# Ledger of designs, part 229: peptides against a protein of PDB entry 5A53

Target 1, 230 residues: chain A of PDB entry 5A53
Amino acid sequence: LVENVKQALFIPGQSCNKNLHDIMVDLSALKKPDMKRFNRKNDIHPFEDMSPLEFFSEKNDCSLMVLMTSSKKRKNNMTFIRTFGYKIYDMIELMVADNFKLLSDFKKLTFTVGLKPMFTFQGAAFDTHPVYKQIKSLFLDFFRGESTDLQDVAGLQHVISMTIQGDFQDGEPLPNVLFRVYKLKSYKSDQGGKRLPRIELVEIGPRLDFKIGRIHTPSPDMVTEAHKKP

## One batch from the design tools (peptide; made by RFdiffusion4, then SolubleMPNN)

Design b2_p29_6_s1 (from b2_p29_6, 12 letters changed)
Fold by OpenDDE base, seed 3:
Structure b2_p29_6_s1 (fold): chain B 230 residues (1-230), chain A 29 residues (1-29)
Amino acid sequence: as target 1 above (230 residues)
Amino acid sequence: SMDEIKEDILNQILNWKEYEKEEAEYWIR
């Protein structure tokens, strides 16, 4: 069964600033062509009232949403939302640290739009800790392109790397997640008569360090329903 | 380190490309 590619909607919140707008543009470029952006600011507070997001999910036929907000407490905040049947499934706040880099900060490289990125995850907590498991699931779901078994090989151009910044113990603040995007370059190397393909990774941006904020987890009933859909 | 991450990614890509090339060559035969 070819799973339909999930569509993403990027929403500027009322407190969206220029930096967040630029981050939104650059991150959303990785989701093309399966992405929509609102041009107008919307006054949405997802942890107070989820109804506006459910309305936007249904109206735009988008199961993925990103709300861009900023405050003193939650600077450069990207709230990632997933819906199931146009109802909120889960939410997570990921705040972008001030050391971010935009696509304009890197060498401009042409790439084919719509190719599925390869993911790499660094840190055991991505498989064991509930918050990092949610982050892993979210990003895999967000950037999962067309599920074509055979086309995945010939089209690998991008690598998305996610790294947990350091070790942590129970009760400690959760380390940041380092988000990096690379382009794969293949070179023919003539080493010793065997044409070994040389592969190089070139960072293309954006570069984002995510601080973890508030989380909404799905109800047990919704988890059961979401797993029943092939 | 960033270098270790790059090396791991490169190794995964190489292993994946070899596997897929072998599979593709198997299905073309």
Scores: peptide ipSAE 0.027, ipTM 0.535, DockQ to the pose 0.118
Fold by OpenDDE base, seed 5:
Structure b2_p29_6_s1 (fold): chain B 230 residues (1-230), chain A 29 residues (1-29)
Amino acid sequence: as target 1 above (230 residues)
Amino acid sequence: SMDEIKEDILNQILNWKEYEKEEAEYWIR
């Protein structure tokens, strides 16, 4: 089954600032060509009323949405939303820490648009903890693109790395998720007659440290329906 | 450290390439 590539809609909220706009531009560049952006600010409060997002999902045929808002309590907040049948499936607030880096902060490297990134996840909680499982699922859905054939190894150009920042115990605040993007550089090392391909990782940006905020989890019925679609 | 993370990423890439190669070789046989 060729899963249709999920389209993403980036929405500036009423409180969207320059930093969030710049982050939105850079992060959305990784989702090209399967991305739309609104140019106008929209007054949306997804944890109070989800109906505007469902309307936008349907109107724009986007199953992925990112709402950009900022307040004193939730600075540089990216609310990631997934829909199923244009109804809200899940939501998560990911607040970008002030130490973020934009694409302009890194060395310009040639990048082919449309190649699938490889994902790497560092931290056992991505496989065990419900919140980090949701984050893992979300980012895989966001950037997986088209299911391309076995040739993906030859086309591997970049890696998206997600790392849980440190250990945590039950009842403690959830550690940040470190989002990093690397380009793979392959060097032919002529060491000793065996051409071992040397691979180097070069960070290309953006660099985002995500603080976890509010979460909306799918209803059991929606989970069942989402898994029934082949 | 960031270097340890990069090393882990590289190892994951190598393991993935080996897996994809094994799968490709399985389908070519």
Scores: peptide ipSAE 0.151, ipTM 0.631, DockQ to the pose 0.125
Fold by OpenDDE base, seed 4:
Structure b2_p29_6_s1 (fold): chain B 230 residues (1-230), chain A 29 residues (1-29)
Amino acid sequence: as target 1 above (230 residues)
Amino acid sequence: SMDEIKEDILNQILNWKEYEKEEAEYWIR
């Protein structure tokens, strides 16, 4: 079953600033061609009323949305939304720390649009902790593209890396997630043994450190429906 | 660490099916 690539909609909120706009542009570039961006600001408060997002999901046929807002309490906030049947499945606020780097801060490298990234997740909590499991699932859904059983090796050009910044205990604030994008370079290894390819990773941006904010989790019923393979 | 990332990526590449490995070896050649 070729699952159709999930389409993403980037929405500037009313409080969207220049930094968020630039981040939106750079992050959305990784989702091309399966991305739409609104040019106009929209007054949306997803944790107060989700109905506008459901409307946009349906109207734009997008199961992924990112709302860009900024306030004193939630600076550089990217609210990631997933829908199922144009209803809100889950939401998570990821606030970009001030140390972000844009694509312009890195050496421009040739990049083919539409190739699938490889993923790497650093931190056991990505497999065990509900919030980090949601983040992992979200980013896989967001950037993996079409699920093909065949990984075209020739199509491997970049790596999305997500790292949990440090250890944490129950009841402690959740560590940031470090989002990094690398270009994959493969080299021949002339070492006379098993010719293991040598790989190098060159950071290409954007560089984003995400502080975790508010979360909306799906209902058990919606989880069951979303996991029903047709 | 960067080394852990590289190792993970390398392992993902090496764990591909044999035909994909042959293709990978071709592109690395």
Scores: peptide ipSAE 0.350, ipTM 0.720, DockQ to the pose 0.135; fails the geometry check
Fold by OpenDDE base, seed 1:
Structure b2_p29_6_s1 (fold): chain B 230 residues (1-230), chain A 29 residues (1-29)
Amino acid sequence: as target 1 above (230 residues)
Amino acid sequence: SMDEIKEDILNQILNWKEYEKEEAEYWIR
């Protein structure tokens, strides 16, 4: 059964700068081969008019989109969009903090294209809070595609870690989500009789701290339709 | 800390089902 892997389209907005472009390139590398990038800037404002994104979703057969924009209010903004039936399902703005690290800031490691990452989520709010549940759902959908219960351990080369930066109360600003990517390294421990494989995690990048911005939630009808297994 | 996160990830990997552990160990060997 060929898993219907969701295709992603990365779109530079009109305000996309070099830093955002570099972030886009590095993040999209994790989605290869199931990724397209536009080379031209597009003037898209998804929270004002969603119709251009729906058009791009249909034209490119992409159910995932990422719009790269930057402004004084929303610096290094990655708008993640999901579509269902080429209609907007949900959107979330994730602004990359200035402390970001690119793949070039880490030791270059060989990476096999197309292997599924393991995910880890740190923070109870990923299971309880609507916004963090959406983020969890989005990133799982973006990088894993269909959740196979079978962890293909043979294909596990990297881990994506998402951490909520601290505790928060109702009415407080939502803490950032810390996005980290690790490569699994195995070492044969030659120490004493039991060759216990030593697993080490090596950060490979990118390192992104996401500040949560505006959110568009799906209508109850769209939720019901999207959960209807054909 | 980053080290605590790494440790948690490693623990999660090591806490997989026994068959998943064996496959992980095989890939790591």
Scores: peptide ipSAE 0.029, ipTM 0.497, DockQ to the pose 0.116; fails the geometry check

Design b2_p29_6_s2 (from b2_p29_6, 15 letters changed)
Fold by OpenDDE base, seed 4:
Structure b2_p29_6_s2 (fold): chain B 230 residues (1-230), chain A 29 residues (1-29)
Amino acid sequence: as target 1 above (230 residues)
Amino acid sequence: SLEEIKENILNIIQNYKEYEKELATFSIR
């Protein structure tokens, strides 16, 4: 089954600032060509009223949305939204820490737009903790691209890495998620056997440390519908 | 760490078919 690539819509909120705009531009560049951006600010409060986002999802045929807002309590906030059947499936606030780096902060490398990334997740909580499972699922849906039966590892140019920053116990604040993007360089090993290639990673940006904010989770019924095979 | 990321990538390259199957389990339709 060739699933259609999920389209993303980036929405500046009313409180969107220059830093958030720059982050939006750089992060959305990784989603090209399957991305739209609004040029105008929109006064949207998704945790108060989700209906404007459902309207935008349907009108723009986008099942992924990112709302860019900033306040004293929620600085550099990226609200990631997924829809199913143009209804809100889930939402998560990811606040970008002040130590962010833009693409301009890295060495310009040639990058082919539209190639599938590899994903790496560091931290056991991505497989056990419900919030980090949601983050893993979200970023896979966001950046996976076309589901092709093409098994060509040679076409993999870049890596999206997500790392949980440190260990935590139950009841403690959730550690940040470190978002990193690398260009993959693969070298044939000179020793003529079935040896693993030597690889090198070059960070290409953006560099984002995400603080976790508010979350909306789907109903059990919506989960069941969203996982049904046609 | 960067070394852990490299190790994970090498494992993905070796097991790419299983990796792609795993990724499909996390996707909503």
Scores: peptide ipSAE 0.601, ipTM 0.951, DockQ to the pose 0.857
Fold by OpenDDE base, seed 2:
Structure b2_p29_6_s2 (fold): chain B 230 residues (1-230), chain A 29 residues (1-29)
Amino acid sequence: as target 1 above (230 residues)
Amino acid sequence: SLEEIKENILNIIQNYKEYEKELATFSIR
């Protein structure tokens, strides 16, 4: 079953600034063609009232949304929202650190729009810790594209890498997530043996370090429904 | 590290079928 590609809506909040706009443009470019962007600011406060987001989800047929806001307390904040049946499933605030790099900061490399990325996750907590599991699930849903049975690794031109910045203990602040995008270059070794190809990675951007903010989690019932095979 | 990322990618390339199945377990439907 080819599941329909999840569509994303990028929403400038009222406090969206130039930096967030630029980040929005660059991050959304990775989601093309399955992306919409609003050109107008919207006064949305997801953790106060989720109803406007549910309305936008349904109206735009987008099960993924990103709200761009900035304040002194939550600078460069990207609120990632997923919906199920146009109802809020989960939300997470990911604040972009000031050390971000835009696509313009990297060498322009040609890439084909709409190709499926490869994902790499660094840090055991992506499989064990509930917050990092949510982040992993979110970014997979966001960028995975078409679920294809096509096993052609040759079509994978870029890598989305997410790394937990260091180790942490229970009760400690959650480390940032380092978001990186690479172009994958694979070289066939001419040696007729089953040798792994030589690979090279070229960072293409954007480079984003995400600080974790507020989270909304689904009810157990909603989790069950969202994981049911149709 | 970049080397760790490369290693992970090589592992994914070798086990791509399993990788795709694993990724499906993390997706909401």
Scores: peptide ipSAE 0.600, ipTM 0.950, DockQ to the pose 0.828
Fold by OpenDDE base, seed 1:
Structure b2_p29_6_s2 (fold): chain B 230 residues (1-230), chain A 29 residues (1-29)
Amino acid sequence: as target 1 above (230 residues)
Amino acid sequence: SLEEIKENILNIIQNYKEYEKELATFSIR
């Protein structure tokens, strides 16, 4: 089963600013070629009315959407939306902290467009906590790309790393998620044994610290349908 | 930490098939 690569649509909201636009451009570059961007601002309030997003999902054949908005309460807000059958599956607001870095802030390393990234998740909550499980699922869906039978790790040039910023207890505010992108350099160890390769990581950007905002979760029925093996 | 990330990557490289199977469990269709 060749799973079709999920297409992403980036939507500037009415309150989209230059910084958020630049973030959008850089993040969307990691999703090329499976990405569309609107050039026009759209007045969409997904937590009030989801219908416009469902319409855009269907019209553009995109199961992933990102709405770019900014306000005093929700500065640099990226609302990530997934659809299933062109209906809203889930939504999450991820607000980019002011300490972000763009691709231009890093040494331009040539990366091959469309290469499958490796993912690393740091923090036990990615496997146990429902919100972080959603984030993990979302980013995997967003950037996993083609399921290639490439059993060879040698083809993996990029690492997407997501780290939960610190420990937290129940009832505490959810820590930020630190989004980092690295180029992986692997060096064969000269010693002829099954030695683990030496690896080096070079950060390539963007660097984003995500503050978690509002969340919409799917109905149990939608969860069941979305996980059904054909 | 960056070292933790490196360790995780090395583990993924060693167990790549299992890693890919695990990732598939988190994806919606």
Scores: peptide ipSAE 0.602, ipTM 0.951, DockQ to the pose 0.833; fails the geometry check
Fold by OpenDDE base, seed 5:
Structure b2_p29_6_s2 (fold): chain B 230 residues (1-230), chain A 29 residues (1-29)
Amino acid sequence: as target 1 above (230 residues)
Amino acid sequence: SLEEIKENILNIIQNYKEYEKELATFSIR
């Protein structure tokens, strides 16, 4: 079964600023053509009332949403929302650190729009810690595209890398997640054996360091329904 | 590190079919 590509809706909140707008434009460019953006600011407070987001999910047929807000406590905040059956499944606040880089800060490389990215995750917590597991799941749902039986690795030109910034212990603040995007260059090794290709990575942007904020987790019933095979 | 990222990518390239199956386990429907 080819799963339909999840559609994303980017929503400027009332407190959306220029930096968030620029970040929104660049991050959403990686989701083309499966992306919509609102041009108007919307007064949405998802941790107070989720109903407006459920309404937008249904009306726009988008199972992924990103709300762009900024405050003194939550600067450059991207609230990532997933829906299941147009109901809120989960939410996570990811605040972009001030050291971000836009696509314009990197060498303009031609990339084919709509190519499926490779993903790489650095940090054991992506497989063990519930928050980082949610982040991994979210970004896979966001950027994986169509589940194709495409066996040809040769078509994969982009790498999305997510790294947990350092080690942490129980009770410590959760480390940032370093979001990086690379163009993959693969070179055939001249030496005639089954040798692994030589690869080069060129960072293409955007560069985002995400600070983790508030989280909403699905009910056990919603988890069960969202993982049911049709 | 960038080297760790490269190593991970090489491993993915070698095990691409298994990688794609694994990725499917993390996605919601």
Scores: peptide ipSAE 0.601, ipTM 0.951, DockQ to the pose 0.850

Design b2_p29_6_s3 (from b2_p29_6, 14 letters changed)
Fold by OpenDDE base, seed 1:
Structure b2_p29_6_s3 (fold): chain B 230 residues (1-230), chain A 29 residues (1-29)
Amino acid sequence: as target 1 above (230 residues)
Amino acid sequence: SLEDIKKDILNIILNWKEYEKELAKYSIR
């Protein structure tokens, strides 16, 4: 079964500002062509009422959504939402720190639209801590794209890296997640053996430090249904 | 570190089929 590539819908909230709009544009560019954006602001409060998001999921046939909002308490807030059967599966608020960099802040490197990114996760908590497991699951699901056979390393263009900013103990505030995007440069080793290609990584942006906010987790029943192989 | 990222990427490239299978575990259908 060729799984259909999940479609993402980017939604400006009522409090969406220019910075968030620019972040939205840059982040959504990584999801092209499997991305839609609303041009109009929508007054959505997902942690108060999820029904508008379920409606948008169904009407737009998008199982991934990103709501862009900003307030004094939750500045530059990106709420990532996944649906299953057009019902809310999970949600997480990721607030972009003020030190963000846009694509325009980096040397303009062309990337081919629609190429699948490679993902790396730096930090043991991505495999052990429930919140970071959710983040890992979310971003992998968000950018997975089509399953492809690797025919040529030259077809691999970019890497998305997520890093937990430092160590933490139980009960401490959760460290930020550092979102970085790199262009992969691969060099064939001239020596005729099956030597691993030399690779170089060049940061291309955007650069986002995510502060973790509110989370909605699926019911155990929804987890079971969502992981059922058809 | 950037070096750790490079190592991870090399491992992904070498083990692409296994990587794709692993990614499939995180996908909600």
Scores: peptide ipSAE 0.632, ipTM 0.952, DockQ to the pose 0.815
Fold by OpenDDE base, seed 3:
Structure b2_p29_6_s3 (fold): chain B 230 residues (1-230), chain A 29 residues (1-29)
Amino acid sequence: as target 1 above (230 residues)
Amino acid sequence: SLEDIKKDILNIILNWKEYEKELAKYSIR
C-alpha cells in the first residue's frame, strides 16, 4: 500500500503580518506540491476552540495545518497542528525569532519541486524529552513525502536540519530549535571501490530559530489508534 | 555542527532502507 502523502494547509490568522506571510510562503515552498494556502485571514484561537481547525481539516482534506498569528506575548507564532480522522491529534506553538532569514537572503539555486528531504536532528533530547520528541515526530511527518527506493544519489536534493540550542536541566526553560535547510552536492570518489561519496552542504533557507510555546498532546487512546498498522 | 550533519547524511545514504523504516515509525497513519 503506497501511503498517500499528507497534505498541508497554511492558514493566516487574524493577527498575521507581512513578516509571517513571507515566512509562510518560504516554509510552504518546501512542502510543494502537497500544500494549500488560504489567501484570507481567519479568526482562529486553537487553544480556546479547536473545532474550526477540525472543520478546515475535513473540508480541505488536510491532516497537517499551520496557523500564522502574532501578539505581544506570542510574536511570529506558527501553530503546527496534526489531525487523525479529521480530529485534533496534537498542536505545538513555535515562535520565530527576529533573526530569521528568507529564501531571498540566500544565493538562488536550482530547486526541483517534490523531492524528499533528508532529516538530521542534533541533540539527545529529540529522542528522550517529550516536547522535543513531539517536534521530531511532527517535522518528520510533515515533510516525509512518498516512500521511495534510493536508485540514484542525484535524486537527493536537500537536507532539513533541526538543532537544540544548548543544554538544559529539568525545570529550566526549553532551548530554541534551530531550523536550517541545505542543498546537497555529491561528488563521485575517483577511487574505484565502495567509497562513500564526498558531500558538500550549501545553506539555501529559510533560516528559522523556533521558541517553543504551548503544546497539546493526544490522549493515549488516540496514540494507539494513530499507530495501528493497517 | 556542519560536520555532524554531513556524517548523518552519509549514514542515511548508506542505510537508505533502514532510514525509510525509521521514518515510518514516527509517522501517524
Scores: peptide ipSAE 0.625, ipTM 0.951, DockQ to the pose 0.821
Fold by OpenDDE base, seed 2:
Structure b2_p29_6_s3 (fold): chain B 230 residues (1-230), chain A 29 residues (1-29)
Amino acid sequence: as target 1 above (230 residues)
Amino acid sequence: SLEDIKKDILNIILNWKEYEKELAKYSIR
């Protein structure tokens, strides 16, 4: 069963600025062709009223949304939203730190649009801590693309790496998540043995350090329904 | 580290079918 690729909608909020716009453009480029962007700012406050997002999800047939907002308290805030049946499933605020790098800050490399990325998660908390589990789930779901039983390894060019910035204990502030994107270069070893290919990684951007903000979690019933295999 | 990332990627490439099955567990559908 070829499962339908989830479509993403990028929404500039009323407080969206040039930096957020540039970040939006660069991040959304990784989701092409399964991405839409609004050109107009929308006054949406998802933690106050989720109804506008549910409306946009349904009208645009997008189960993934990213709202771009900025304030003094929540600078460079990317609210990631997932819907199930066009109802809000979960939300998470990820604020981009000021040390971000755009694609233009890296060496221009040729990329094929629409290739499936590989993911790596660095940090045990991605498998144990509820918030980081949600982040892992979100980004996997966001960029997974087509599920094919026969994936051509030749179609793998991007590596998305997410790293928890340092160790933390219970009750401590949650460390940032370091988002990095690499181009994979694979070199076939000429020797006919099952030797692992030599690989090189070249950072291509964007480079984003995410500070974790507010979170909305699904009800247990929604979790059960969303994980039912059709 | 970058070396850890490389290791993970190599493992994914070698175990692609298992990786795809793992990814499917995280999909909301």
Scores: peptide ipSAE 0.637, ipTM 0.953, DockQ to the pose 0.791; fails the geometry check
Fold by OpenDDE base, seed 4:
Structure b2_p29_6_s3 (fold): chain B 230 residues (1-230), chain A 29 residues (1-29)
Amino acid sequence: as target 1 above (230 residues)
Amino acid sequence: SLEDIKKDILNIILNWKEYEKELAKYSIR
């Protein structure tokens, strides 16, 4: 079964500013062609009322949504939402730190739209801690695209790297997640057909440091249903 | 580190089928 690629909807909130708009444009470029963007601001408060998001999910046939809002308390806030059957599955606030870099801050490289990224997750908590497990699940689900066989390494274009910024203990604030995007350059090794290619990575942006905010988690029943293979 | 990322990528390339299967475990579908 070729699983349908999940579609993403990017939604400017009422408090969306130029910086958030630029971040939205750059991040959504990684999801092309499987994304939509609203051009109007929407007054949505997902942690108060989720019904507008469920409506947008169904109306736009998007199981992934990103709401862009900013306030003094939650500056540069990207609320990532997933739906299952057009009902809210989970939500997480990821606030972009002020040290962000846009695609324009990097050297322009040739980029093919629609190629799948490879992922790397740096930090044990991505496999053990509930919040970071949710983040890992979310970003994999968001950018995975179509399942493909690897025919040629030359067809691999980019890497999404997520790193937990430092160690933490129970009861401490959760460290930021460092989001980085690299272009892969592969070189054939001169010595014999079975050798691993030499690879180089060039950062292409955007560069985002995410501070973790509020979270909504699915019920155990929803988890069970969402993981059932048809 | 960038070196760790490179190692991960090389492992993905070598184990592509297993990688794709692993990714499927994290997807809600």
Scores: peptide ipSAE 0.627, ipTM 0.952, DockQ to the pose 0.793

